Peptides against a protein of PDB entry 5K2M. Designs and how they scored, part 142

Target 1, 273 residues: chain A of PDB entry 5K2M
Amino acid sequence: MRIGITYTVLRREEMAIKERAGEFGEVVMLHEDDLLFPGNYDLDVVIIRNVSHFKALYTARLFESEGIPTVNSSRLIFEAGDKLFATLRLAGKVPVPEWKAALSEGGALRVPDSLGYPLVSKPVFGSWGRLLAKVNDRDSLEAVLEHRKWMKNPLYGIHYFQEFVEKPGRDIRSYVIGGEFVGAIYRYSNHWITNTARGGKAEPCSDPEVEELSVKAWEAFGEGALAIDIFESEKGLLVNEVNPNMEFKNAARVTGADMAGKLVEYAVEVAKT

## One batch from the design tools (peptide; made by RFdiffusion4, then SolubleMPNN)

Design b2_p22_1_s4 (from b2_p22_1, 12 letters changed)
Fold by OpenDDE base, seed 3:
Structure b2_p22_1_s4 (fold): chain B 273 residues (1-273), chain A 22 residues (1-22)
Amino acid sequence: as target 1 above (273 residues)
Amino acid sequence: TEEEERFIEEKEEAEEWEKKIT
């Protein structure tokens, strides 16, 4: 078996995936600079670890065009990596924060009539809490919408909003690979945006309700490896978003779960199908 | 790339914070 691993930066995750993949076959590391298509690659499966959502999406689709399966698939990356498309899948299966989408400024200005204030403005793409805004009033909404007009990417003209969820100074990140729950962590932060990359403490989460909800959230997509972001709200657990290009260094460290091994095992199963 | 630079900066900040909490 020949296992490709595409990457932008060699992180702890990519090193762990490489090490575990070496137990199953020959490993071919492919930096973004090595990728030319069509390339006539001799690979049984490719694990996609590109940092950029769009680079990951196109890389997956390019390998699939040569008959090489990918983990994750281009379909999964497309649907799970867009916050609005992910919400459309999730909302039919699990509790999600109340949301609204608008396709114009005039539509966006009516969102508070249904969601109220405070609300959260999100871009449909992007990671690490970039361009998230807590919108407390009309003046703040108008300011966010005005700034969006001057952004060059047309996707910033897709207005996605959620209710503001009061969190207990933490959120939950869970991991589901091939339909199996692998583990979960609490991420602590003093900021309304919980992110371990911003200096938050991580602790293991052992909650059967989180496990059940995480598997149901994965079943909304039905394939691949997903990180799942869950909020603890006054209404109960809410699935906020999913990530098809997961970071797991902190979760693996805190839980002791072999997340890299589980990802490689799943990629080997995909290669045999 | 600008994305790689931001990722390195965020990673370095996260690693510095991990050292302060442990």
Scores: peptide ipSAE 0.012, ipTM 0.489, DockQ to the pose 0.032
Fold by OpenDDE base, seed 2:
Structure b2_p22_1_s4 (fold): chain B 273 residues (1-273), chain A 22 residues (1-22)
Amino acid sequence: as target 1 above (273 residues)
Amino acid sequence: TEEEERFIEEKEEAEEWEKKIT
């Protein structure tokens, strides 16, 4: 078996995936600069680890066009990597924060009429809490919308809002690969954005309700490897978002779960189907 | 890309934070 791994930056995750993949077959590391299509890739499966959502999406689709399956698939990357499309999948299966989407400034200005304040403005794409805004009032909403008009990417004109969820100074990141719950962590932060990439600590999360909810959230998509962000709220557990290009170095370290091994095992099973 | 550069910067910042809290 020949396992491709596409990457932008060689992170701890990519190193762990490479190491574990070497136990299952021959490993071919493919930096973004090595990728040219159409091409003659002798690979049974490709693990997609490109940093950019769009580069990951297009890379997956390009390999699929050559008859090479990918983990994750271009379908999963497309549906899970867009916060709005992910919400559309999740909302019918699991509890999610209250949300609204608007396609214009005039539409966005009416969002508080239904959700009230405070709101969270999110871009439909992007990682690590970039361009997340807590919108407490009308003046803040107008400022966010004004700034969005001057952003060059037309996707910033898709206005996605959630209710602001009061969290207990933490959130939950769980991992589901091939429908199997692999592990979960608490991410602590003094800021309303609890991402560990912004200076939070991680601790193991062992909660059967988190495990059950995480599997149900994965079942909304029905394939691949997902990181799942869950909020502890006064309404109970809420699935905030999913990530088809998961970081797991902290989760693997804290839980001892073999995240890289489970990802490779799933990729090997995908290659056999 | 500007997104990749920001990703690297945020990663380095995160790694520095991890070193401070360990």
Scores: peptide ipSAE 0.013, ipTM 0.500, DockQ to the pose 0.071
Fold by OpenDDE base, seed 4:
Structure b2_p22_1_s4 (fold): chain B 273 residues (1-273), chain A 22 residues (1-22)
Amino acid sequence: as target 1 above (273 residues)
Amino acid sequence: TEEEERFIEEKEEAEEWEKKIT
């Protein structure tokens, strides 16, 4: 077994994945600078750990073109890593926050007619709550839309909105790998954007409803390793988003779950199929 | 890239924060 690991930055997660992968075979660390295609890669599977969503997506697709399976697959990265495409998958299987998408400013200006205020503007791509805006009124909506026009990436012209969900000062992040629930954490924040990378406390989450919902959310995609972000709302649990390029350092620390091992075990399974 | 720079900045901020809570 030869296991590739692609990476941008050698994080704690990549170190843990490397260590665990070494128990199953030869490990080939592949920095982004080492990636040239077409290439003659002698690998049975590649674990995709590129930081950029697009770099991860294209890296996965490029290895797949060489006949090498990836964890996650380019399909999964594409569908799960885009907030709108992820919502389209999730909405048919699990409760999600109310959402609207518009393809023009004129369309976006009508979103409050359906969602009301406050609403959340999200880019379809990006991590760590970047470019999330709580939109409380018309003036704020117009400002967000104006700023989006001046952003160079055309994907900022895809207007994705959710209802603003009041949360109990925390959210839930769960992890499902190969359809198995691996663990979950509460992420505490005094800000409406809950993210442990921005300095939130994490605690173990042991809730059977979270476990069941997390597995159902994973089943909307049907493959790979996903982190799942769940909101506790007045109307119950809502699946907010999924991440096909998950960070798990905090979750692994807090839960004691072997996230890296489970990811490697799944990659080895994928290599054998 | 700007995305990598933002990631590095966010990572450094997270690491600094982790050091403050430990």
Scores: peptide ipSAE 0.013, ipTM 0.491, DockQ to the pose 0.072
Fold by OpenDDE base, seed 1:
Structure b2_p22_1_s4 (fold): chain B 273 residues (1-273), chain A 22 residues (1-22)
Amino acid sequence: as target 1 above (273 residues)
Amino acid sequence: TEEEERFIEEKEEAEEWEKKIT
């Protein structure tokens, strides 16, 4: 078994994955600078750990073009890494926040007619709560739309909105790998954007409803390793988003779950298929 | 930490690159 690991930065997660992969076979660390295609890679599977969503997507697709399976697959990265495409999968299987998509400013200006205020404006791509806006009124909506006109990336012209979900000062991050629930954490924040990378406290989440919902959310995609963001709402649990390029250092530390080991075990299973 | 700073920088570069592709 030869296991590739692609990476941008050697984080705690990549170090843990490397260490655990060494128990199953030969490990080949592949920095982004090492990735040239077409290549003659002698690998049974590649674990994709590139920081950029697009680099991860293209890296996965490039290895797949050479007959090498990836964890995650380019299909999963594509569908799960886009908030709108992920919502389209999730909405058929699990409760999600009410959402609207608009493809123009004129469409976006009509979103409040359906969802009311406050709204959350999200880019379809990106991480760590960047370019999230709580839109309380028409003036704020117009401001967000005006700023997006001047953004260079045409994907900012895809307007994704959610209802604003009142959260109990926390959200849930769960992890499902190969259809198995691995663990979950509460992320505490006094800000409406909950992120442990922004100094939020993490605590273990042991809730059977979270476990069941997390597995169902994973089943909407049917493959790979996903981090799942869940909101506690007055309507019950809502699946907000999924991440096919998960950070798990805080979750592993807090839960004691061997997330790196589970990821490697799944990659080895994929390699044998 | 220096690792966190490098991670932020490479993340910002990756994000700037994502801005350039599109």
Scores: peptide ipSAE 0.013, ipTM 0.478, DockQ to the pose 0.107; fails the geometry check

Design b2_p22_2_s1 (from b2_p22_2, 10 letters changed)
Fold by OpenDDE base, seed 3:
Structure b2_p22_2_s1 (fold): chain B 273 residues (1-273), chain A 22 residues (1-22)
Amino acid sequence: as target 1 above (273 residues)
Amino acid sequence: SPIVEQLDKDEKEIEELEKLYS
């Protein structure tokens, strides 16, 4: 077994994946600078750990074009890594925050007619809560839309909105790999944007409802390794988003779950299919 | 009570990753 691992930066996750992959065969670390296509890669599977969503997507597709399967697949990265496309999959299977999409400023200005205020403006791509805006009123909406006009990337012209969900000072991050629930944590934050690196605390989440919902959310896509963000709301658990390029160092530490091992085991299974 | 562990405070690392992501 020859396992490739593509990466941008060697994080704790990549080091853990490398270590666990070594138990199954030969490991080939591939920095972004090492990737040229078409290439003669002698690999049975590639674990995609590029930081950039688009670089991860194209890397996966390029290896697939060489007949080498990837974890995650380019299809999964494409659908799960776009917040709107992910919502389209999730909405048919699990509860999600109310959402609207608009393709113009004129359309976006009508979103509050259905969602009301406050609402959240999200880019369809990006991580770590980048460019999330809580929109409390018309003036704030107009400001966000005005700024979007001057952004160079045309994807910023795709307007995605959610209802603002009031959270109990925390959210849930769960992990599902190959359809198996691996673990979950509570992430505590004093800010409405909860994130791993904001100096909060984490606790293990042992909730059968979270486990069931997480598996159902994964089933909306039907393959791969996903981190799942879940909100605790007045109307119950809501799946906010999924991440096909998951960080798990904090979750692994807090839960003791062998997330890197589970990811490698799944990659080995994919290689054998 | 479940063991509470502090999340890594790596705001600087995230900023660097965001630059690479963009």
Scores: peptide ipSAE 0.017, ipTM 0.562, DockQ to the pose 0.052
Fold by OpenDDE base, seed 4:
Structure b2_p22_2_s1 (fold): chain B 273 residues (1-273), chain A 22 residues (1-22)
Amino acid sequence: as target 1 above (273 residues)
Amino acid sequence: SPIVEQLDKDEKEIEELEKLYS
């Protein structure tokens, strides 16, 4: 078994994945600078750990074009890593925050007619709460839309909105790999954006409802390894988003779950199919 | 269960990753 691991930065996650992968076979670490296609890669599977969503997506597709399966697949990265496309999958299986998408400023200005205020404006791509905006009124909406016009990436012209969900000072991040629930944590924050990346605290989450919902959310995609972000709302649990290039160092530490091992085990199984 | 605080080291690492991601 030859396991490739693509990466941008050697994080704790990549180190853990490398270590666990070594128990199953030969590990080939592939920094982004090592990636040239078409290439002669002798690999049974590649674990995609590129930081950039798009680099991860294209890396996965490029390996797939050479007959090498990836974890996650380019399909999964594409659908799960885009907040709007992820919502389209999730909405058919699990409760999600109310959402609207608009493809023009004129369309976006009508979003409050259905969702009301406050809203959350999200780019369809990005991480760590980047460019999330709480939109409390018309003036704020107009400001967000105006700023989007000056952003260079045309994807910022895709307007994705959610209802603002009042949370109990925390959210939930769960992990499902190959359809198996691996673990979950509470992420505590005093800010409306609850992300441990912004100085948040983590605590183990042991809730059967979270486990069930997490598996159902994963089933909306039907493959791969996903981190699932869940809100505790007044109307129950809501699946906010999923992450096909998950960070798990904090969750692994807090829960004691062998997330790196589970990821590698899944990759090995993918290699065998 | 005890709340585990994120280390300053981890926060700095994420900041660096954000620069690379953008």
Scores: peptide ipSAE 0.017, ipTM 0.556, DockQ to the pose 0.057
Fold by OpenDDE base, seed 1:
Structure b2_p22_2_s1 (fold): chain B 273 residues (1-273), chain A 22 residues (1-22)
Amino acid sequence: as target 1 above (273 residues)
Amino acid sequence: SPIVEQLDKDEKEIEELEKLYS
């Protein structure tokens, strides 16, 4: 078994994946600078750990074009890594926050007619709560939309909105790999954006409802390794988003779950199919 | 279970990298 691992930077996750992969076969670390296509890669599977969503997507697709399966697949990265596309999958299987998408400023200005205020404006791509905005009123909406006009990436012209979900000062991040629930944590924050970067606290989440919902959310995609963000709301548990390029060092530490091992095991299974 | 403080020293660096490579 020859396992490739693509990466941008060697994080704790990549080091853990490398270590665990070594137990299953030969490990080939592939920095982004090492990736040229078409290439003669002698690999049975590639674990995709590029930092950039787009780099990860294209890397996966390029390996797949050479007959090498990837974890995650380019399909999964594409569908799960885009908040709107992920919502489209999730909404068919699990409860999600109410959402609207608009393709123009004029359309976006009508979103409150359906969802009301407050709203959450999200880019369809991005991590760590970047460019999330709580939109409390019309003036705030206009400001967000005005700023989007000046952003260079045309994807910022895709307007994705959710209802604002009142959370109990925390959210849930769960991990499902190959259809198996691996673990979950509560992320505590005094801010409506729960981000670990802001000195958040984490606690293990042992809730059968979270486990069941997480697996169902994964089943909406049907493959791969996903981190799943879940809100506790007055309506019950809501699946907010999924991440096909998950960070898990903190969750692994808090829960004791062998997330790196589970990821490698899944990659080995993928290699054998 | 005790709440564990999550300090990710590298998060800012990762964010900067993502900006660069996006």
Scores: peptide ipSAE 0.017, ipTM 0.542, DockQ to the pose 0.060
Fold by OpenDDE base, seed 2:
Structure b2_p22_2_s1 (fold): chain B 273 residues (1-273), chain A 22 residues (1-22)
Amino acid sequence: as target 1 above (273 residues)
Amino acid sequence: SPIVEQLDKDEKEIEELEKLYS
């Protein structure tokens, strides 16, 4: 068994994955600078750990083009790593925040007619709450839309909105790998964006409803390793988003779950298929 | 007692890295 691991930065997660992968076979660490395609790689599977969503996506697809399966697959990275595409998968399977997508400024200006205020404007790509905006009124909406016009990436012209969900000062991040629930944490923050708050804390989440919902959310995609962000709303649990390039250092420490091991085990299973 | 971990440091570091490599 030859296991590739692509990475941008050697984080705690990549070190843990490398260590566990070594128990199953030969490990080939592949920094982004090492990647050249076509390359005739001699690998049975590649674990994708590139920081950039797009680099991860293209790396996965490039290995797949050489007949090497990846964890996650390019399909999963593509669908799960885009907030709108992820919503499209999730919405038919699990409760999600109410959402609208518009493809023009004119369309976006009509979103409040359906969802009201407050809204959350999200880019379809990006992590850690970057470019999230709470839109409380028309003036704020116009400002967000105006700023988007000056953003160079055309994907910023895809206007994705959610209802603003009032959270109880926390959200939930769960992890499902190969359809198995691995663990979950509460992430505490006084800010409406939990990921960016200083002084945020994580605690173990042991809730059967979270476990069930997390597995269902994973089943909407049907493969791979996903981190799942869940909101506790007045309407119940809502799946906000998923991440196919998950960080799990904090969750692993807090829960004691062997997330790196589970990921490697799944990759080995994929390699054998 | 539940283990409490800080989230901010690691997430900020990764955010900055993603900005550089995206």
Scores: peptide ipSAE 0.018, ipTM 0.563, DockQ to the pose 0.057

Design b2_p22_2_s2 (from b2_p22_2, 10 letters changed)
Fold by OpenDDE base, seed 4:
Structure b2_p22_2_s2 (fold): chain B 273 residues (1-273), chain A 22 residues (1-22)
Amino acid sequence: as target 1 above (273 residues)
Amino acid sequence: SPIVEELRRDEEEIKKLEKLYS
């Protein structure tokens, strides 16, 4: 078994994955600078750990074009890594925050007619809570729309909005790999954007409802390794988003779950399929 | 390019990560 691992930065996650992968076969570390296609790679599977969503997506697709399966697959990265596409999958299976999408400024201005205020404006792509905006009123909506109009990336013209969910100062990050619930954590933050990258405390989450919901959320996609963001709302648990490029160092540390091992095991299974 | 700005922002975050893990 030859396991490739693509990476941008050798983080704790990549180190753990490398270590565990070594128990299953030969490990080939592939920094982004090493990637050139067509490359005639001799690998049974590639674990995609590129930091950039787009680089991860294209890397996965490029390996797949050479007949090498990836974890995650380019399909999963594409659908799960886009907030709107992910919502489309999730909405049919699990409770999600109310959302609207508009393809024009005129359409976007009508979003409050359905969702009311406050809203959350999200780019369909982006990591670490980048360019999330709480939209409290019409003036704020107009400002966000205007600013996005002047951004160079045309994808900002895809207007994705979500209801603002009041959270109890935390959210839930769960992990499902190959359909198996691996673990979950609470992420505490005083900011309405909960992200552990911003210095939030993590604690173990042991809730059967979270586990069940997480698996159902994963089933909306039906493959791969996903981190799942869940809100505790007055309406109950809501699946906010999923991440096909999951960070798990804090979750692994806090829960003791072998996230890296589970990921590698799944990759090995994919290689054998 | 539809991805150029995102890649640029990713590069900024990557630099932070590189600094953290150097």
Scores: peptide ipSAE 0.416, ipTM 0.914, DockQ to the pose 0.127; fails the geometry check
Fold by OpenDDE base, seed 1:
Structure b2_p22_2_s2 (fold): chain B 273 residues (1-273), chain A 22 residues (1-22)
Amino acid sequence: as target 1 above (273 residues)
Amino acid sequence: SPIVEELRRDEEEIKKLEKLYS
């Protein structure tokens, strides 16, 4: 078994994945600088750990074009890594926050007519809560839209909005790999954005309802390793988003779950199919 | 929502296009 691991930065997660992969076969670490296609990599599977969503997507597709399966697949990265595309999958299977998408400023200005205020404006791509905006009123909406107009990437012109969900000072991040629930944490913050990458505290989450919902959310995509963000709302549990390029150092630390090992085991299974 | 269904169809077409280039 030859396992490739692509990466941008050797983080705690990548170190753990490397170590666990070594138990299953030969490990080939592939920094982004090492990647050139077409190539002859002689790998059975590649674990994609590029930091950038787009770099991960293209890397996965490039390996797949050479007959090498990836974890996650380019399909999953594409579909799950885009907040709007992910919502399209999730909405048909699990409860999600109410949402609207608009393709113009003019359309975006009409979103409150349907969803009201407060809203959350999200880019369809991005990590660690970047460019999330709580929009409480018309003035704020106009400001956000004006600023988006001046941003470089035209994808910021794809306007994705959710209803603002009142959370109990926390959200849930769960992990499902190959359809199996691996673990979950609460992420605490005094800010409405509760991501632990922004200084939130993490605690174990042991809730059968979370486990069930997490698996159902994963089934909306049907493959791979996903981190799933869940809100505790007045309406019950809502699946906010999924991440096909998951960070798990905090979850692994808090829960004691072998996230890296589970990921590697799944990659080995993928290699054998 | 008819709009959501239309968006899903668009997504499916995108996937089909991706398959053509893979």
Scores: peptide ipSAE 0.018, ipTM 0.489, DockQ to the pose 0.026; fails the geometry check
Fold by OpenDDE base, seed 2:
Structure b2_p22_2_s2 (fold): chain B 273 residues (1-273), chain A 22 residues (1-22)
Amino acid sequence: as target 1 above (273 residues)
Amino acid sequence: SPIVEELRRDEEEIKKLEKLYS
């Protein structure tokens, strides 16, 4: 078994994945600078750990073009890594925050007619809470829309909105790999944007409802390894988004779950199919 | 280019990560 691991930065996650992969076979670390296609890669599977969503997507697709399966697949990265596409998958299976998509400024201005205020404007792509805006009123909506016109990326013209969900000072990050629930954490923040990467506290989450919901959310995609963001709302648990390029160092530390091992085990299974 | 601007922003975040793991 030859396991490739693509990466941009050798983080704790990549180190853990490398270590666990070594138990199953030969590990080939592939920094982005090492990747050139088409190539003659002698690999049975590749674990995709590129930081950039698009680089991860293209890397996965390029290996697939060489007949090498990837974890995650380019399909999963594409569908799960786009907030709107992910919502489309999730909405049919699990509760999600109310959402609207508009393809024009004129359409976007009508979003409050259905969602009301406050709402959250999200780009369909982007990591680390980038360009999330809480829109409290018409003036704020107009400002967000105006600013988007000046952004270089025309994909910012895809206007994705969610209802603003009041959270109890935390959200939930769960992990499902190959359909198996691996673990979950609470991420605490005094800000409406919760992200442990920004210094939030994490605690173990042991809730059967979270586990069940997380598996159902994963089933909306039906493959791979996903981190799942869940909100505790007045309406109950809501699946906000999924991440096909998950960070798990904090979750692994807090829960003690062998997330790296589970990821490698799944990759080995994929290699054998 | 839609992808270029996002990649540029990713590079900024990557630099921060690299600094944390150096």
Scores: peptide ipSAE 0.135, ipTM 0.800, DockQ to the pose 0.127
Fold by OpenDDE base, seed 5:
Structure b2_p22_2_s2 (fold): chain B 273 residues (1-273), chain A 22 residues (1-22)
Amino acid sequence: as target 1 above (273 residues)
Amino acid sequence: SPIVEELRRDEEEIKKLEKLYS
């Protein structure tokens, strides 16, 4: 078994994956600078750990073009990594925050007529909570839309909005790999954007409802390894988004779950199919 | 490129990560 691992930065996660992969076969670490296509890669599977969503997507697709399966697949990275496409998958399977998408400024200005205020404006792409805006009123909406006009990426013309969900000072991050629930954590923050990478406390989450919902959310995509963001709301649990490029160092630490091992085991299974 | 701005932002985050893990 020859296992490739593509990466941008050798983080705690990549180190753990490398270590566990070594128990199953030969490990080939592939920094982004090592990648050139078409290539002659002798690999049974590639674990995609590129930091950039688009770099990960293209890397996966390029290996797939060489007949080498990837974890995650380019399909999953594409669909799960886009907030709107992910919402479309999730909405048919699990409860999600109310949302609207508009393809023009005029359409976007009508979103509050349906969702009311406050709103959350999200780009369909982006990591680490970039360009999230809480829109409390018409003036704020106009400002967000005006600023979007000056942004260079045409995808900012895809206006994606959610209802603002009041959270109890935390959200939930769960992990499902190959359809198996691996673990979940609470992420605490006094800010409406919860992110443990920004200094939030993480604690284990042991809730059967979270486990069930997480598996259902994964089933909306049907493959791969996903981190799932869940909100606790007055109307129950809501699946906010999924991440096909999961960070798990905090979750692994606080839960004791073998996230890296589960990922490698799944990759080995993929290689054998 | 339709992804230039996102790539630029990714690069900034990567630089932060590199500093953290160097």
Scores: peptide ipSAE 0.076, ipTM 0.771, DockQ to the pose 0.126

